# Ledger of designs, part 68: peptides against a protein of PDB entry 7UQJ

Target 1, 160 residues: chain A of PDB entry 7UQJ
Amino acid sequence: PELYQNFNITPPRGVLFHGPPGTGKTLMARALAASCSSDERKITFFMRKGADILSKWVGEAERQLRLLFEEAKKHQPSIIFFDEIDGLAPVRSSKQEQIHASIVSTLLALMDGMDNRGQVIVIGATNRPDAVDPALRRPGRFDREFYFPLPDVKARFKIL

## One batch from the design tools (peptide; aimed at target 1 S55 V58)

Design b2_p20_3 (made by RFdiffusion4)
Pose (drawn by RFdiffusion4):
Structure b2_p20_3 (pose): chain A 160 residues (1-160), chain B 160 residues (1-160), chain C 160 residues (1-160), chain P 20 residues (1-20)
Amino acid sequence: as target 1 above (160 residues)
Amino acid sequence: as target 1 above (160 residues)
Amino acid sequence: as target 1 above (160 residues)
Amino acid sequence: AEREEELEEEGVPKLERKLE
């Protein structure tokens, strides 16, 4: 931590996995979760699938998001993986419902808002990155974007 | 206050920060929240978002807005910051649930019934200005609109 | 009435001020209420809003609307003004609440219960006219309309 | 939670979102 405090830098804490289907996005997230449970320093893994937080009550989806990010603050070494994040956080449109744009606005305020979110890495895997809200694809929330391509010759050899 | 009585004008009590992502809106609100808590006279900063307003009960979201504005009037030199305000106050539509138009109507009424002395300032950052209701963007509610643009060369030099 | 009842032209049961925001619709009702700064028993003015009627309870909103209309009949020549009547009477649909739908179902029955010797006029204002419920715009209701446009050059010169 | 219990005792209706 002194290396990052040597400068006035904060580490990048957000990655967006994107690429075609079957290219290793969930596999890489699974390997990262299995590695986080065997290094004997507790990096807590929070798994979230799509719009797992959708509810029929008003304001319960934003409450579940606030609780997920808070429980992430309780244990500092924690990770949040959002599988299929283009179904949870679509581009905010006036035509669609307000529960969607309200979830996206809550996610924006919880990733880089007024309060600091802590040592929480946020990973999102998507097959459709341009269905993710563009305000979610900037540094401070999903700093990096890993493109997982279809494998080339050497990579297919290695997979096989 | 005599200057604002000599000319028959009311000081603006509302600002709407708007601009592209990552251009300085939450940063300015964070710097103003730190400047509210330093000096010999104290300004009270009230931070809000759509999650700690929206409720599942009838008449509880507008009651939470009224409690916010009454509490800010009690601590009279005050700032109220609504982040991602297009999620809290979208454009009113009959094809949406009534809770969002009811929040916009309660917010319009509470802003039209403020102290009328410049004591409660209301600051909102929408990242998208079109999504916010036009009734809130007229002078009398959010008087000033600060456009935080993408920085030009001298601004990029000063930021770097 | 000595003059206007000679010709049998009935006064309107419901007159609707509609237009863009900031066009002076609340000013006209405030100026008509200052024309109620006159002696009593003539042009009693009631200033209500699309809020501060609707409540958490199930009967106080309709009971209060019936009482407002009864107090309007009690002082015979009277005017009821509903500012932001889309807040009190939104479009009834299947995303609509039950309390607003019953407010519309009582306001319609109270406007059809108003007698033909027109002594109570109900003026209502809105910035979005096709967001008020379609039933109040039927004949025998809010049927005469006043469009309040943005000002032209001479009008802006007089305003300045 | 104590305020939600008070509203439930008063019988105040709950609001629901219509999902697709």

Design b2_p20_3_s1 (made by RFdiffusion4, then SolubleMPNN; from b2_p20_3, 6 letters changed)
Fold by OpenDDE base, seed 1:
Structure b2_p20_3_s1 (fold): chain B 160 residues (1-160), chain C 160 residues (1-160), chain D 160 residues (1-160), chain A 20 residues (1-20)
Amino acid sequence: as target 1 above (160 residues)
Amino acid sequence: as target 1 above (160 residues)
Amino acid sequence: as target 1 above (160 residues)
Amino acid sequence: KEREEELEKLGIPRLERVLE
């Protein structure tokens, strides 16, 4: 409550950072964590990669996601950062699609289960917002989207 | 030649960006590419991930690296950015170690084969500089290292 | 002259990049250096850290600053980048204050001595613009300030 | 709008969508 009460903003359950690779999405997420951390209230920052969820946790991915959300809830206020969340998107194989659908469904359920009173923020970063399952991009999930542009080279020329 | 001649510095064939994840290493590489791109001289930016080199290019990785360096040479001035170059480091399996050693040896040879007159800069980014093969970190390869610290959390607290 | 004539902007003698650490200030400075470097006109980039000026050059700092500006003038067009220029600000010791005041006074004199026709740009980067001596932030010195937000904490606060 | 364009030019993240 208080972190969001301080900002007078409806606590997004999830924030999607999207934009070209190397636009500072991950840096921003860490920077948010660091910025919202005070001496009195340290924010715990959890980071996972979408590709690691699919490849390293094959068969345990759902359990690992549950454990991650439980740990984040225990260490409130906390940020869960999913880097390359588009890496949860299947490589087009039918069997991988089903496994992916199950992992995404688990993530959806975990995000839906985040009580609005929780001080857990989920940040997803992607280079391809269109490759992120639209179900993740609905109200109560990743309901805020931030575009991270490549810093416009032309704008830098106006500075000099 | 000339970019480095102006700085009286032996042209690093490679630059290693190291530091914690989300410190802006990839952002830096892109911004260098963008920055070195003028209206008259667009720098071509090539990006590859270390993990993709090992996993997606199994059996073709060496050829794909050669093609990448050839393409970068054709499109001079150019930047080759290897994100997660520590992902070229083996998962300790004997068969993967041999495949990795071959890929690393190919990358070494390609970096060694970059003529000092070329306008190709190679940037490697890692979260674990100690996981990068020491052979890559020698003079004439990734001979310049830039540490990307986590922005001091305490310094951020005074800014917010 | 020409670099600034192309932008229809009075050549700032100095540009202050300020903002939290890891906001890409140093990146932008390098980026600007590279962007302004064409085939015909390569920009020479000089980098110094404010803390190094105070700590490494104790007793020679003024001379080293003079040499730096002379070298930058010889290699026009050039950029002098002072990273962590707030590190020129004293740690509050009376003896360090006097030494700092002398170093700052030398830097002021060097910036004032930059003829408007020179193609030397001075970029100072700081995490603490308020720790930068106000005398440096006057017209004809660091007279342009660019805020490098952590990708806007206020935009982050609109996020949150 | 001009400030948003300047922010975009600086590579400052832009809020594109809030879903209510």
Scores: peptide ipSAE 0.061, ipTM 0.368, DockQ to the pose 0.053
OpenDDE base, seeds 2, 3, 4, 5: peptide ipSAE 0.000, 0.065, 0.000, 0.000; ipTM 0.291, 0.266, 0.286, 0.318; seeds 2, 3, 4, 5 fail the geometry check

Design b2_p20_3_s2 (made by RFdiffusion4, then SolubleMPNN; from b2_p20_3, 10 letters changed)
Fold by OpenDDE base, seed 1:
Structure b2_p20_3_s2 (fold): chain B 160 residues (1-160), chain C 160 residues (1-160), chain D 160 residues (1-160), chain A 20 residues (1-20)
Amino acid sequence: as target 1 above (160 residues)
Amino acid sequence: as target 1 above (160 residues)
Amino acid sequence: as target 1 above (160 residues)
Amino acid sequence: DEEDKKLEELGIPRLERVLP
């Protein structure tokens, strides 16, 4: 709130950085955290990879997400940065992905449960915005999206 | 002040970005400028190369620096980005580099003369922080430093 | 050859990265070097600034370029990255710039002399593609160009 | 320290303050 109150911006609860790899999404998130952190008001920056939460914490991913949001709330003002959020919250495509559905549902609930007065900003980064569950991209969640263009992708493919 | 007053940050008068070439120092500086500018409050971004000020303006470098700081103050909120600041303000090693000593002294005076109420941020970038005059790295000048590591090849492969 | 054989791309002998300052041209060149280097095949990355070759090696710039290309050929697969190549090879404007003309002619000859079988890629970066000698931008030299746009400022404005 | 190490691995700049 206050970080954005000072800018007269309604704080998005979540911001989605999308664009091809190496466009500086993570760099930007850290830059924002650093630029917003003062000597008097340090912003705590939490970083997690979506795939790491899924793979390292099989059966505890929901609990780890809850703990992360609780810790971020305790250390506000804070930024939670999810790198590769498409790995955490893939599109609910098949009945077999019940585990992913639970994690997504937990993340949705955590984002919805953020009081508008909380100084917790969630930044998701993905290379594949269409691979992120559309429920996360709704108002009150990752409702702001920022495209990080590659230097013309056709260009990169022609260099490689 | 206000950009940082809004963040309760004692604004560093100057920020030093250091790290190997191609680590995104200039990208980050533009990133911060862009992120802090709103539709209502555009940040003016001034960019100069240290070596260019020294080489292109032989005998006028001090005047050009003064004009740059005056223009930045007139267009506040503003960022002055000095790329390759080690080229502008090398370490005062030898008695023979009187020209460099004058330019450094002018830059020091301009940074010291920034009223804490000014919305002018100075960002210096270097590949060689030890080649920058230590007087510029003191409190009230470039008193914050950001290390830009080379993207670890392995990390970039994980982002791709 | 092989790096590009895998992509079925005729390897450009030279690639020109152009775009505004801080668009990540140098970062991309290092990325490409890093991404193409395996544990089994390390790519050697040579970096030079165009202006530095001109200014630091007055009277030896041609020799230094020759040595650089020889070293790159010896350490193939390799990338030669010229940052600010517009400083090395300005447009052949006036008869007075005979020194620049010799350096440009040397660079042209070195690029033309690269056998298509060589695993040496030359990457030039500039903020001013029109300031680069058109002879360098011809087929068999810097015949591929990649525009690095500024990250859309409007996208960043919506994050804050 | 571990997060900062991961940040370095990701090429994310560390904020170092030159303390007086």
Scores: peptide ipSAE 0.000, ipTM 0.293, DockQ to the pose 0.067
OpenDDE base, seeds 2, 3, 4, 5: peptide ipSAE 0.000, 0.000, 0.000, 0.000; ipTM 0.218, 0.180, 0.184, 0.355; seeds 4, 5 fail the geometry check

Design b2_p20_3_s3 (made by RFdiffusion4, then SolubleMPNN; from b2_p20_3, 9 letters changed)
Fold by OpenDDE base, seed 2:
Structure b2_p20_3_s3 (fold): chain B 160 residues (1-160), chain C 160 residues (1-160), chain D 160 residues (1-160), chain A 20 residues (1-20)
Amino acid sequence: as target 1 above (160 residues)
Amino acid sequence: as target 1 above (160 residues)
Amino acid sequence: as target 1 above (160 residues)
Amino acid sequence: EERDRELERLGIPRLERVLP
């Protein structure tokens, strides 16, 4: 409840943070986790890089995704943050390797299998929302999109 | 002296910066280097990524670590910053490759061989302090730990 | 014109942003793009990582660089941002693989082939300007260098 | 619009799309 109230949204299965590198997508995902964590109610934060799922989990990526979602469900309330999700779920092409297609299919199934009554939020971060498989950007998946603009140079120099 | 006074610590062999990605560990390590550098006293800043040591230095990682520490000693006062040090020195497991065990052993020996009279600070950054080999977190190694919390959303919106 | 006026420079073919990791090179490149974009005049921002060009485009890196420059020219005014350009164009050594030498040669040719009358800026970001091939740092290539200092600890804590 | 421009200027994330 409070987690989703802080998003000012009905609990999506997924939130897509998109915008330029260095705009603070990762930092927002974690700031949300921290801001929603009280002493009484800790949010478990899971983080994976999209490219790491493909490279480190060759032959086990599907299983590791399932385990990640199970662990997130076990440790509710939780956030799964996928950094560089476009690396995990590139746009489906006719040249897409069967392995990548299987990983995307597994992620889709996991997003679809998540009960909206669960306190698990999936945040995907990308620099290229158009490079994310459109199937992930459908209702009940990454159905909320937040653009992370660049601060202007003046804003940035005030911060530096 | 002044370098360590700015840390407000007795010169540790190593400082572990841990906290969530994007909390500014790398930026702090470097801000410390910059803040401790005067026109008269430049601090030499060495930076390596833990994963790069494993991937780029296949078969030479031990030698390259030795050279790095020698170069840092030659260019005192200096900081060696290891980004993603959990990638370099993962928790020892029974399944840990002999190569990784050797690299960790070399790093331990280099940390132990560093004279506390030297003006070399080693800063390790990690998102997962518990994924760092506990042997590195012992006295005389990474014996100072700084947690980098996430700015709250309010702090972040003041910065943005 | 306006793009280059905002840089307060004669239109370089390339600008090198160098400085420590996390100093906001990527964010500046993009803030410049945003600040130079009006509702009437959008700047197209292209981003590539140097290491990705070498790893993801094995055997096609030269072609992909050409296509990138052609696309940037087609979508003028535009910025090509190379993050970690030292990964793309390391200092030429006698041990440098022929593949790396060819990619560097292609990038040099593309920089040299760019008419200064075009509204394409190339921004390279590096943590190690001395690790960038000196041939790229010559007039008509990355001939403007901007150092990104670290914010002092005080500035950083005001931001956090 | 002005608020959105100010939010953009401040790099504040903007909700762009809500799918039904």
Scores: peptide ipSAE 0.057, ipTM 0.211, DockQ to the pose 0.055
OpenDDE base, seeds 1, 3, 4, 5: peptide ipSAE 0.030, 0.000, 0.052, 0.065; ipTM 0.310, 0.346, 0.265, 0.382; seeds 1, 3, 5 fail the geometry check

Design b2_p20_3_s4 (made by RFdiffusion4, then SolubleMPNN; from b2_p20_3, 9 letters changed)
Fold by OpenDDE base, seed 2:
Structure b2_p20_3_s4 (fold): chain B 160 residues (1-160), chain C 160 residues (1-160), chain D 160 residues (1-160), chain A 20 residues (1-20)
Amino acid sequence: as target 1 above (160 residues)
Amino acid sequence: as target 1 above (160 residues)
Amino acid sequence: as target 1 above (160 residues)
Amino acid sequence: SERDRELEALGIPRLERVLP
């Protein structure tokens, strides 16, 4: 919230960080959490992996997503960071098991159910933005996308 | 040392990492320490905050700096990382308390007293390079500066 | 290679980056690759996830590991980065499936088969160093370990 | 822009898409 309030921009319900692996997407998400946290306002940072939600919570993944969003709402201001979100919400295919469709639909509903005035920011990170369900990349969901380029070798040579 | 030996460059006594908060200065300093460490040559990493040296060691800050440099010399190869070095070595003003001037002069003397062949690298990190005493930014001290750009406010605006 | 050659240190066959999630392990591995690359000497960077090697290559994981190391040798100087290496090489238990034991043994053999003069560096990243097979953490394998602390929320506050 | 190239060279994330 404060991050977007400070920027005088309507807080997106979700931000997609995409780019090659190791471009600092996770670091940036944590950095945003830290930069928005003050002594007076601590941001609660929730981190989940997309694949972990599917694999560890077989049959309960929807419930775990709901609990995560409820906990994030309870601990506002908060950031929910989904690392490898393409593992949670792969592109909808006709061959997708009903389970994956249900988890994606639950995430969509949870994101749609966030008030724009809520102090919960959702950050999804992926190496493959095109592997993320297009329904998540619509207005009111992951409606802001940030490409994390590999730093050119030359730009890091200016650091070393 | 080895970092600079590798680059066939005379090791600077100090490297200044400057750039806005969140740019990964501390991460890079730790990175350099890690990249330089081998099984046969462990780099000892010392981390201090500029403000902590002033606030925790009122009346002993000079002694603590000397001890830090002695310990770093004893544990060569080593890196001394000063986070928020502008807190330790603010720009000399006519209104600055004698205490700050004395600590800065001690740090200058310690950096000047390092042999160019020594295996102690000093890294200073600041968000405000212009708030660092220009005497520290001279040849033989923090004579290499690395700008950690924010992702420009526009590039953070491009993250947000 | 160049990193360690430049440091006049015997290149470890492997480096373990461990620490909490989002501490920049992957970013660091890429940083090292970038810092060692010059216009004349480009370092080839290979990245794999431990879990992906196990899950995507059921029955071929050993062959894929061999191919990876062969390709890395062909494209020297190179870095092989294993993200989440605890997923590839979990601690050997009496209950571990033969497949996991075989993949670990293959990785061990590949690391042991690297000449100390080779220009291939292996970096493993994990959140759980104690979940990595101790056989990988022996001399001549991942014999260098780097702890990536969470910058304390406070130390990330000083990054941000 | 030249600035965007500098930012990309630095590994600075770029806004690619803002949905209304």
Scores: peptide ipSAE 0.059, ipTM 0.230, DockQ to the pose 0.080
OpenDDE base, seeds 1, 3, 4, 5: peptide ipSAE 0.008, 0.038, 0.000, 0.000; ipTM 0.254, 0.214, 0.276, 0.337; seed 5 fails the geometry check

Design b2_p20_4 (made by RFdiffusion4)
Pose (drawn by RFdiffusion4):
Structure b2_p20_4 (pose): chain A 160 residues (1-160), chain B 160 residues (1-160), chain C 160 residues (1-160), chain P 20 residues (1-20)
Amino acid sequence: as target 1 above (160 residues)
Amino acid sequence: as target 1 above (160 residues)
Amino acid sequence: as target 1 above (160 residues)
Amino acid sequence: PREYPPREYANYEELKAAAE
């Protein structure tokens, strides 16, 4: 921590895994969750699949998101993996419903809002990165974007 | 106050921050929230978003908005910041649920019935200005619109 | 009435002010209410909004609307003004609430209950005319319309 | 005095299906 406090830098805490299907995005997230439970310092892994938070009550989806990010604040070493994040956070459009743009606006305010979110890494895996809201793809929330390509020759050899 | 009486004008009590992502809107709101809590006279900063307003009960979201504006009038030198305000106040539509048009109507009524002395300032950042209702963007409700652009060279030099 | 009843031209049951925002629709009703700054029993003016009638309870909104109309009949020559009538009478659909739908179902029955010797005029204002319910725009209801456009050059000169 | 039930989304099942 003194290395990051030596400068006035904050570590990047957001990655967006993107690429074709079957290229290793969920596998890499699974390996990172298995490694986080065996290094004896508790890095809590929060697994979220698509629009797991959708509810038929008004304001319960944004309440579930607020609770997920808060429980992430309770245990500082915590990670949030959003599998298929293009179904949870689509590009905000006026044509579609308000529950979608309201979830995206709550996610924007919880990732880089007025309050600091803590040591919470946020990972999102998507096959459609341009179905993710463009305000979610900037530094401070999903700083990095790892492109997982279809493997080349040496990589196919290694996989096989 | 005599200057604002000599000329027969009312000081603007509403600002709408708008601009591309990562251009300084939440940063300015955070710097103003730190400047509200330092000096010999205290300005009270009220931070809000769509999650702690939207409720699942009939007449509870507009009651929360009224409690916010009444509590800000009580602590009279005050700032109210609505982040991602297009989620809180979208363009009113008949093809949407009634709770969003009812929030926009309650917000219009509470802004048209403020102190009329520059005591309660209302600041909103929408990242997208078209998504917010045009009735809120007219002078009398959000008087000023600050465009936070992508920085040019001298601005990028100063930021770096 | 001694003059205008000679010719059998009936006064309108519902007149609708509609136009873009900031075009002076609330000013016309405020100026007509200052033309009610005259002596009593003539042109009693009621200033209501698309809010402050609708409540948490199930009957106070329709009971209060029936009472407003009864007080309007009590003082014979009277005007009821509904500012932001799309807040009181939105489009009834299957995303609509039950309390607004019953407010529309009572406002329609009260406008059809208004007698032919027209002594209560209901003026209503909106910035979005095709967001008020279609039933109040049928004959015998809000049928005469006043469009309030943005000003032209001479009109902007007079305003300045 | 009577009260209305809690608010809900009228097309939630369609939205949940579209999220799949």

Design b2_p20_4_s1 (made by RFdiffusion4, then SolubleMPNN; from b2_p20_4, 9 letters changed)
Fold by OpenDDE base, seed 5:
Structure b2_p20_4_s1 (fold): chain B 160 residues (1-160), chain C 160 residues (1-160), chain D 160 residues (1-160), chain A 20 residues (1-20)
Amino acid sequence: as target 1 above (160 residues)
Amino acid sequence: as target 1 above (160 residues)
Amino acid sequence: as target 1 above (160 residues)
Amino acid sequence: VEYYPPLTYSNFDELKKAAE
């Protein structure tokens, strides 16, 4: 609640940062985490990559997701940042391996199970919002999307 | 030359951005690309991920690197951004697959073959600079390194 | 002069980077510092946080600012980066403690006292440009402002 | 790609120093 009040945003359980690679999604997530942390109120920042969850934790990815959410809740207020979340939760297709479907289902359940009273924010970053399972983009999950455009050429020319 | 003259830097053929994940290495590379591109002088920004070059282009990675450098030269002034370059060019070890050694050798040759008169900048981003082949960190290659620290905790405490 | 000539900018004594938290202001400042440093011409990058100057140096903040500018001049070409400068130089109000007014006055004097022949750039970063004392935003101080948007939607559409 | 452990603000200064 209060962490989200600081953003003047109705507390999203999840925020999707989307936009071209290297537009500062991860930097913003980090910056938000740090900006929301005071000496009195340290925000714990958990970071995972979507593809790393699939590749490093073959067969344990669901358990690792559960542990991540538990740890984030334990260390609240906290931010869970999923970098490259499209690698974790690709759009549901009949061609998806059962493993991917299971991981996505687990993430859906974990996001749905987040009590709105918890000071846990989930930030997903993707370069391809359309490659993220639409189920994750529903209300109560990643229900807020922030587009990170390429820094305007003009804005940066002004900086040089 | 001129792009680097704009920065008053002896034109590095390559710049290594290193630092923790999500410190904005990719954002900065895009930022630099954008800042160096005017309405009259659009800088072409080429982006590749080190791991994607290895995984998506098994057996063609060398050719794809050559094509990338040719295309960058064709569209000069340009920036080639290698995100996660440690995935492409891991430190040479006896345990590395011959494929990795070949790709690294090709990248070395391409960077060495860049005419200093060309308006092509190569930016490598890594979270692990020590995992990048030292041969790539030599003069005439990634001879400039920029550390991207985590956004200071204190900076973020002020945003609360 | 030459450092600013490198930017094709009339040498601003100060550049204000403003925009939402984590839009890469600090990152850009570091990258600019880095991009302005050659093997022959290493740019020294000094970083201070606005509130750190106030909180850590209660009663000595003015002296620390003077020392910072002296050290920057000694190590020219150099960049002084003030992160969260609104914490250092809040808008002058009758409610502001005399201490803040004194620190702001010292910073104003230091920026005014920078010889345009010196290769010292001052970059201020803020999330709240309107919270920065307007006196700092006058010509000869932070006379150039660069907005770091949450990367503008319009710019990204052009790169796709 | 090795990710840093969960960054707490307690270890962030240490991570910053380790990354410098």
Scores: peptide ipSAE 0.007, ipTM 0.393, DockQ to the pose 0.056; fails the geometry check
OpenDDE base, seeds 1, 2, 3, 4: peptide ipSAE 0.000, 0.000, 0.005, 0.000; ipTM 0.369, 0.366, 0.345, 0.336; seeds 1, 2, 3, 4 fail the geometry check

